# Designs tried in a protein design run: peptides against a protein of PDB entry 4ASU. Part 84

Target 1, 270 residues: chain A of PDB entry 4ASU
Amino acid sequence: ATLKDITRRLKSIKNIQKITKSMKMVAAAKYARAERELKPARVYGVGSLALYEKADIKTPEDKKKHLIIGVSSDRGLCGAIHSSVAKQMKSEAANLAAAGKEVKIIGVGDKIRSILHRTHSDQFLVTFKEVGRRPPTFGDASVIALELLNSGYEFDEGSIIFNRFRSVISYKTEEKPIFSLDTISSAESMSIYDDIDADVLRNYQEYSLANIIYYSLKESTTSEQSARMTAMDNASKNASEMIDKLTLTFNRTRQAVITKELIEIISGAA
Target 2, 83 residues: chain B of PDB entry 4ASU
Amino acid sequence: FTFASPTQVFFNSANVRQVDVPTQTGAFGILAAHVPTLQVLRPGLVVVHAEDGTTSKYFVSSGSVTVNADSSVQLLAEEAVTL

## One batch from the design tools (peptide; made by RFdiffusion4, then SolubleMPNN)

Design b2_p13_6_s1 (from b2_p13_6, 8 letters changed)
Fold by OpenDDE base, seed 1:
Structure b2_p13_6_s1 (fold): chain B 270 residues (1-270), chain C 83 residues (1-83), chain A 13 residues (1-13)
Amino acid sequence: as target 1 above (270 residues)
Amino acid sequence: as target 2 above (83 residues)
Amino acid sequence: SEALERFRAALES
């Protein structure tokens, strides 16, 4: 490689490093906010799941319609955030299909569709785009919940798959159950709530769905920003190492050129 | 007893004497060992009576309240503010 | 741009 080539590469990598450093700082700021906002959201979301945990709602085996909601975002450069969710979605879909279930998929964030479009396109009901630019709100979750409920797909049970935040260096892809109104209302374990008005239960279920979606979004966002921060840090370090390597190469090449020129001068072979 | 909104936690697994909630069918009080029930909140006043006799008041928008067989209570409001 | 694409590929794998 010529000095010109090395210089061009150095410039390119240095520019990349600047970009990754900037992205790291942005991700760090977003992470800090997300982590703070996740605390109440987790209490809220886990609280919403309490009924289903306590009641231990079961879906009869003869019920075959299953919904998978994958939660991520539109934004890349965040390590395995999207692929982790997609992997578990694939696994769940395969297991359900093997059990004779009908599977439909909802993607929250365009990256889910991007990963699964070839293999699972026929199973997608809808993909919610424009996710990840701003922190998710309860309003956003409500819109998603409403869209699902109005989609016309009459699922019996479902799985919401998202990355649960553990720490700045760790997340875990989790699955939480969602149930249709019919499944909830017909569950034997719900008999202790038998005197509940049908309209109340319907509205309750709608809130529950929105709550769980909101919770999943907050967990996902926190995980994503943390992962992006880490990814950008790693990228910056990798760029730094490459810059060092190229700089050494540049210096060696420069010296070689100088040496060659000196030899030509001394020998008169110029 | 857990009382939270998406953005704020007011009570987290706390022991309280009584919680008065505004439901779509009317206000009702949740006492210790209340029978299991599910209700939806209407905009209104929530009053929490602590074991020590302290009373706290909150305004809530929409949401839900769950009383389970194990006496656990989840009050989840879309919006809530301390009064 | 080529280097950036390599980084993207590595980070998203």
Scores: peptide ipSAE 0.025, ipTM 0.871, DockQ to the pose 0.015
Fold by OpenDDE base, seed 4:
Structure b2_p13_6_s1 (fold): chain B 270 residues (1-270), chain C 83 residues (1-83), chain A 13 residues (1-13)
Amino acid sequence: as target 1 above (270 residues)
Amino acid sequence: as target 2 above (83 residues)
Amino acid sequence: SEALERFRAALES
């Protein structure tokens, strides 16, 4: 490689390093906000899931329609955030299929579809794009919930898969259940709940779905931003190492060029 | 008793004496050992009566309330403000 | 930036 080539590469990598450092800072800011907003969201979301945990809702075996909602975003450069969700989605889909169930998929965030489109294209109902650019709101979750409910797919039960935030250095992909109105209304364990009006229950389920989606989005966002911080930090460090290596190469090459020139001068060849 | 909105927590697994909630079917009071039920909120006032006799009032928009068999209660409002 | 796009492409390829 010529000195010019090395210099060009150095410049390029230095620019990348600047970009990754900037992205790290942006991610840090978003993470801080996300973490703050996750605290109430978690209480809210976990509260919404309490019914399903306490009632132990069961779906009859003859019910075959299962919906998988994968929650991530449109934005990359965040480590294994998207692939982790996709991996669990694949696993869940395979397990359900093996159990003879029909599986449909909803992707929250374009990255889900990007990863799964080739293998699971026929199972996708809808992908929600433009996720992750701004912090998710309850309104966003409501829109997603509404679109899901209006999708025409009459699922019996479902799974929402997302990355739960554990710490700045850790997240865990997990699954929470969603149930159709019919499933929840017909569940034996729900018999203890006194005289629930059908309209009330429908409305309740709409909130429940929106609530869990909102919760999942908040968990996902926090996890994603944290992971992005780490990824960008790692990228910056890698760039630094590469810069060092190239600089060494540059210096060696420069010395060689100088030596050659000196020899040419001394020998009278130049 | 848990009372929260998406952005704010008012009560988290707290013990309260009574919670009055505005529901679409009418306002009702949730007492200790209330029968399990599911309701949806209408815009209105939530009144929380603490064990110590303290009463707190909140305005809520839409949402849900769940009373479980174990007497746990989840009041989840889309929007809520302290009065 | 073009550099960013190249970087993204490289990392996501």
Scores: peptide ipSAE 0.013, ipTM 0.878, DockQ to the pose 0.016
Fold by OpenDDE base, seed 2:
Structure b2_p13_6_s1 (fold): chain B 270 residues (1-270), chain C 83 residues (1-83), chain A 13 residues (1-13)
Amino acid sequence: as target 1 above (270 residues)
Amino acid sequence: as target 2 above (83 residues)
Amino acid sequence: SEALERFRAALES
């Protein structure tokens, strides 16, 4: 490689490093906010899921319609955030299909659609775009919940798949159940909740769905920003190492050029 | 007893004597060992009676309340403020 | 920002 080539590469990598450092700082700021907002959201969301855990809702085997909601975002450069969700979605879909279930998919965030378009396009009901630019609100979750409930797809049960935040360096892709109104109302374990007004139960389930979606969005956002921060940090470090190596190469090459020129002068070949 | 909104936690697995919640049918009092039930909230006042006899009041918008067989209670309001 | 796009592609590949 010529000195010019090395210089060009150095300039390019230095520019990338500047970008990754900047992105790291932005991600760090967003992470800090997300983590702060996740604390109450987790209590809220886990509280909403408590009924399903305690009631141990079962879906009859003759019910075949299953909905998978994958939660991520539109934004890249965050490690395995999107692929992890997609991987578990594919696994869940395959398992359900093997069990004779009909599977439909909803993607929250455009990246889910991007990954699964080729293999699962026919199973998609809707993809929610414009996710991840701003922190999710309960209003956003409500819109998603409303759209799902008004989609016309009469699922029996479902799975919401998202990345749960563990720490700044760790997340785990998890699945939580969602149930249709009919499934909840007909569940044997719900008998202890007798004399519940049908309208009350319907409204309750609407809130429950919105609550769970909101929770998943907050977990996903925190995980994503943390992962992006880590990814950008790693990229910056890698760039730094490359810069060091190329700088050494540049110096070595420069010396070689000088030596060559001296030889040419001495030999008269110049 | 857990009481939270999407943005704020008021009680997290706390022991309380009684919680009064506003439902569509009116005020509803939840005591220890209350029968399991599900309700939705209407805008109104929530009153939490602590074991020590103190009371705290909150204004809530929409939401839900769950009383489980194990006596756990989840009060989840879309919006809530301390009064 | 062609360099950025190349970088994104590399990271997402």
Scores: peptide ipSAE 0.028, ipTM 0.890, DockQ to the pose 0.015
Fold by OpenDDE base, seed 5:
Structure b2_p13_6_s1 (fold): chain B 270 residues (1-270), chain C 83 residues (1-83), chain A 13 residues (1-13)
Amino acid sequence: as target 1 above (270 residues)
Amino acid sequence: as target 2 above (83 residues)
Amino acid sequence: SEALERFRAALES
């Protein structure tokens, strides 16, 4: 490589390093906020899921319609955040199909659609875009929940798949169940709950869905920001190492060029 | 007893004596070993009676309340503020 | 550079 080539490469890598450092700082700030906001959101979301766990809601085997909700975002450069969710979605879809279930997919965040469009396009009901630029709110979750309920797809049960935050260096792709109003209404295990009004139950389920979506968004956001922060840190370090290597190469090459020029001058070949 | 909004936790798996909640079908008190039930909240006052005799009041907007067979209670409000 | 362009594209997405 010529000195010019090395110089161009150095400039490029230095620019990338500047970008990655900036992104790291932004991600760090967003992560800190997300983690703080996740604490109550987790209590809230886990609380919402308590009914389904405690009531042990069962879906009859003859029920065939299953909804998969994948939760991520529109934004890249966050490691395996999106691919992890997509992988789990694929696995779940395949398992359900093998069991004779009909599977439909909802993507929260454009990245899910981007990954799965080729293989699962026909299974998608809707993809929600504009996710991840700002922290998700309960209002956002409510909008998503409403759209799902208005989709016209009469699922029996479903799965919401998202990355649960564990630590700054770890997340885990999780799956939580969602149930249709009909499934909940007809569940034998719900018999212990006294004379629940149909309208009450409908409203309850609407909140439940919104709650779970909100929770998943908060977990996903925290995981994503943490992962992005780590990814950008790694990128910055890698850039730094490359800069060091190229700098050494530059110096060696420069000396070689100088030596060659001197020889040419001395020999009269210039 | 768990009482939370999306942004704030008021009680997390706490033991309380009684919780009064405003529901769309009417306000009712949740006592120890209350029968399982599901309700949705209407705007109104939540009153938490602690074991030590203290009483806390909250205003809630909407949400849900779940009473399970194991006596666990989840009060989840969209908006809630301490009074 | 190609790498820089990829980053720019990612930032715009």
Scores: peptide ipSAE 0.011, ipTM 0.882, DockQ to the pose 0.017

Design b2_p13_6_s2 (from b2_p13_6, 7 letters changed)
Fold by OpenDDE base, seed 4:
Structure b2_p13_6_s2 (fold): chain B 270 residues (1-270), chain C 83 residues (1-83), chain A 13 residues (1-13)
Amino acid sequence: as target 1 above (270 residues)
Amino acid sequence: as target 2 above (83 residues)
Amino acid sequence: SEALERFREALES
């Protein structure tokens, strides 16, 4: 490699390092905010799931329509955040299909579709794009919930798959259940609940769905930003190491060139 | 008793004496060992009566309230503010 | 740059 080539590569990597460093800082800021906002969101979301946990709602085997909601974002450069969700979605879809269930998929964030489009395109109902630019709000979750409910797909049971935040260096892909109004209404375990007006139950379920989606978005966002921060940090470090290596190579090459020139001068060959 | 909005937690697994909630079907009080029920909130006042006799008031927008068989209660409001 | 794009692709994988 010529000195010019090395210099060009050095410049390129230095630029990359600047970008990754900047991205790390941005991700760090977003992570800090996300983590702060996750605290109440987790209480809120877990509270919404309490009914399903306590009632132990079961879907009859004859009910075959299952909805999988994968939650991630549109934005890359965050390690295995998207692939982790997609992997679990694939696994769940395969298991459900093997059990004779009809599976439809909703992707929250374009990356889900990007990963699964080739293999699961026919199962996608809708993909929500423009996710991840701004922190998710309850309004966003409500929009998603509403669109899902209005999609015309009458699922019996569903699974929402998202990355739960554990720590700055750890997340876990998890699945939470979602149930249709009919499933909730017909569940034997729900018989202990006082006679509930159908309209009330419908509205309740709408909130429940929005709540769970909101929770999943907050968990996902926090996990994503943390993962991105880590990824960018690693990238920056790798770039730094490469810069050091190339710098050494440059220096050695330069010395070699100088030596060669000196030899040529001394030998009278130039 | 858990009372939260998407952005704020007011009570987290707390023991309370009574919670008055505004529901679409009417306002009612949730006492200890209240029968299980599901309701949706209408805009109005939530009054939490603590075991120590203290009373806290909140304004809530839409949302849901769940009373479970184990006497756990989840009050989840889209928006809520302390009054 | 192509290099940057390749780098991004590598990070996304």
Scores: peptide ipSAE 0.018, ipTM 0.883, DockQ to the pose 0.015
Fold by OpenDDE base, seed 2:
Structure b2_p13_6_s2 (fold): chain B 270 residues (1-270), chain C 83 residues (1-83), chain A 13 residues (1-13)
Amino acid sequence: as target 1 above (270 residues)
Amino acid sequence: as target 2 above (83 residues)
Amino acid sequence: SEALERFREALES
């Protein structure tokens, strides 16, 4: 490579490094906010899931319609955030299909559809786009929940798959159950609860779904921003190493050029 | 007893004497031995009676309340403010 | 920025 080529490459990588550093800072700021907002959201969301854990709701085997909701975002450059969710979705879908279940998929965030489009396009009910630019609100979750409930797909049981935030350096893809109104109302384990009005139960389930979606969005967002911050940091470090390497190459090449020129001068072959 | 909104936690697995909640069917008090039930909240006043005898008041908009067989309670309001 | 785009693609893959 010529000195000019190396210089051009150096300039390019330095520019990339500047961008990745800037992106890291932006991600860090968003992460800090997301983490603060996750604290109450987790209590809220976990509280909403408590009923299902304590009541041990079981779906009858003859019920075959299963809904998978994958939660991520529209935005890239965040490591394995999207692929992790997609992988879990694929695994769950395959397991359910093997068990004779009908599976439909909802993607929260465009990246889910992008990954699963070819293999699972026929199973998609809807993809929610415009996710990830702003922090998710309960209103956003409510909209998603409402659209799901009004989709016309009468699922029996579902799975919401998202990345749970563990630490700034760690997340875990997890699955939480969602149940239809019919499944909840028919569950034997629910018999211990006092006579619940049908309308009350319906409204309760609507809130429950919105709560779980909200929780998943907050976990996902925090995980995503943390992962992006880490990814950008790694990219910046890699760029730094490449810059060092290319700088050495540049210096060596420069010396070689000088040596060649000296030889040409001495030999008269210039 | 857990009481939270999406943005704020008021109680997290706390022991309380009684919680009064406004539901669609009316206000009722939740005691330690209350039977399991599910309700949805209407806009109104929540009153938490602590074991030490102190009371805290909150205004809530909508949401849900769950009383489980193990006496755990989850009060989840869409919006809630301390009074 | 073609180089940036390539870099983004690599990070997203």
Scores: peptide ipSAE 0.021, ipTM 0.891, DockQ to the pose 0.015
Fold by OpenDDE base, seed 1:
Structure b2_p13_6_s2 (fold): chain B 270 residues (1-270), chain C 83 residues (1-83), chain A 13 residues (1-13)
Amino acid sequence: as target 1 above (270 residues)
Amino acid sequence: as target 2 above (83 residues)
Amino acid sequence: SEALERFREALES
């Protein structure tokens, strides 16, 4: 209401706008890179899933251990990126529980843990932090895959949930299957591969896991940067509008104060 | 035939005559209608024989190769470079 | 704007 109050608010919003504009530019740069790097990563990742798609691997109903890997990052201010993944994780977990399955969760990125901590803390095996500052590498994916394989949790099947990039204004949360070595080796649809050496299959599965994790990270990163860019743009625009409104209010208030002072002078009621 | 690394695509659903791959059990050639198999790559040379008779050589690190019943082939290397 | 307030809160936390 006072000029002082308006000035303080203006200063605050202007500072926010500066930050959001800066973040927008950073996100834009990261998005451009991510989108470029996603092209080969998608071919690579989709290629790694070809076996499972073509073999149509099924998990017997008596197998009850299911692993959910949620992929996002540590970084906020990117719209519904994290909540979308978390939402689908919740849905999948609920469906699996209703089917009598045991569900464990791995979070890639701290935001998944943050969202699901209260409701699903008992189901978390591990959360990988420090995700999102730099573009993910295949090495990063390999580390995650290795950690999963060495976790001691003997899942039968699982799902990796991530945001697939569609366009600068669109992503879709999707799920891809992951299978344990035992599930793959015992699948009837894999009979045409029965002569494959067990060690080969083990190594193959390890690569497959690393591949899909890498793919999911690249999709997630591209989606995230795009969403952040959009979010920061929206924030900047909103800030601009608010600045305009407050500036107008400031000017009107200033004039009112001046008028009041003049009246007081003229009336001698000062 | 798809041949890719995490950072580069060399072939995407292409038709090729033959692909020679280095596997842990030795190098072998993948021809059209090859029997389904899964293999893990060892560091070595990949040779792609195109239908037009051209031959391309690549060095690959680790990775996997999949030959499916539908004759689709996925060669996925962690690292690969054109020679 | 609630969005801006949320943003501010996020920045301050």
Scores: peptide ipSAE 0.017, ipTM 0.867, DockQ to the pose 0.014
Fold by OpenDDE base, seed 5:
Structure b2_p13_6_s2 (fold): chain B 270 residues (1-270), chain C 83 residues (1-83), chain A 13 residues (1-13)
Amino acid sequence: as target 1 above (270 residues)
Amino acid sequence: as target 2 above (83 residues)
Amino acid sequence: SEALERFREALES
């Protein structure tokens, strides 16, 4: 490599390092906010799931329509955030198919579609784009919930797959249940609940769906920002190491060039 | 008893004496060992009666309330403010 | 550089 080549590479890597450092700071700010907002969101979301856990809602085996909702975002450079969700979606879809279930997929965030489009395109109902640029709101979740309910796909049960935030350095891909109105209304375990008006139950289910989606988005966002911080930090460190290596190479190359020039001068070959 | 909005937690697994909630079918009081039920919230006043006799009031917009067989209660409002 | 281009692509995706 020539001195010019090394210099060009150095410049490029330094520029990348500047960008990654900047992105790290941005991610840090977003993470701090996300983590703060996740605290109440988690209580809210877990509260919403309490019914399904306590009622132990079961879907009859003869019911075969299953919906998978994968939650991520549109934005890259966040480690394995998207691939983790996609991997679990694939696994779940395969398991369900093996069990004779019909599987449809909804992707929250374009990255899910980008990963799964080749192998699972026929199973996708809809992909929600423009996710991750701003913090998700309950309104966003409601929109997603509404569109899902209006999709025309009459699923019996479903799964929402998302990354649950554990710590700055850890997240876990998890699955939570989604139930259709019909499944809830027909569940034997729901008999202990006092006479519930059909309209009330419908509205309740709509809120529940919005609630779990919102919760999932908040968990996902926090996980993503944390992962991005880590990714950008790693990128910055890697860049730093490369800069050091190239600098050494530059110095060695420079000395070699000087030596060559001296030899040429001494020999009269120049 | 858990009472939360997407952005704020008012009660988290707390023990309370009674909670009055505004529902689409009418307001009702949730006492200890209340029968399991599901309701949706209408805009209105939530009153929480603590064990020590104190009461707190909240305005809620919409949402849901769940009373489970184990007497756990989840009051989840889309928006809620302390009064 | 190729590295920079890849990075830009990643940022835009």
Scores: peptide ipSAE 0.014, ipTM 0.886, DockQ to the pose 0.016

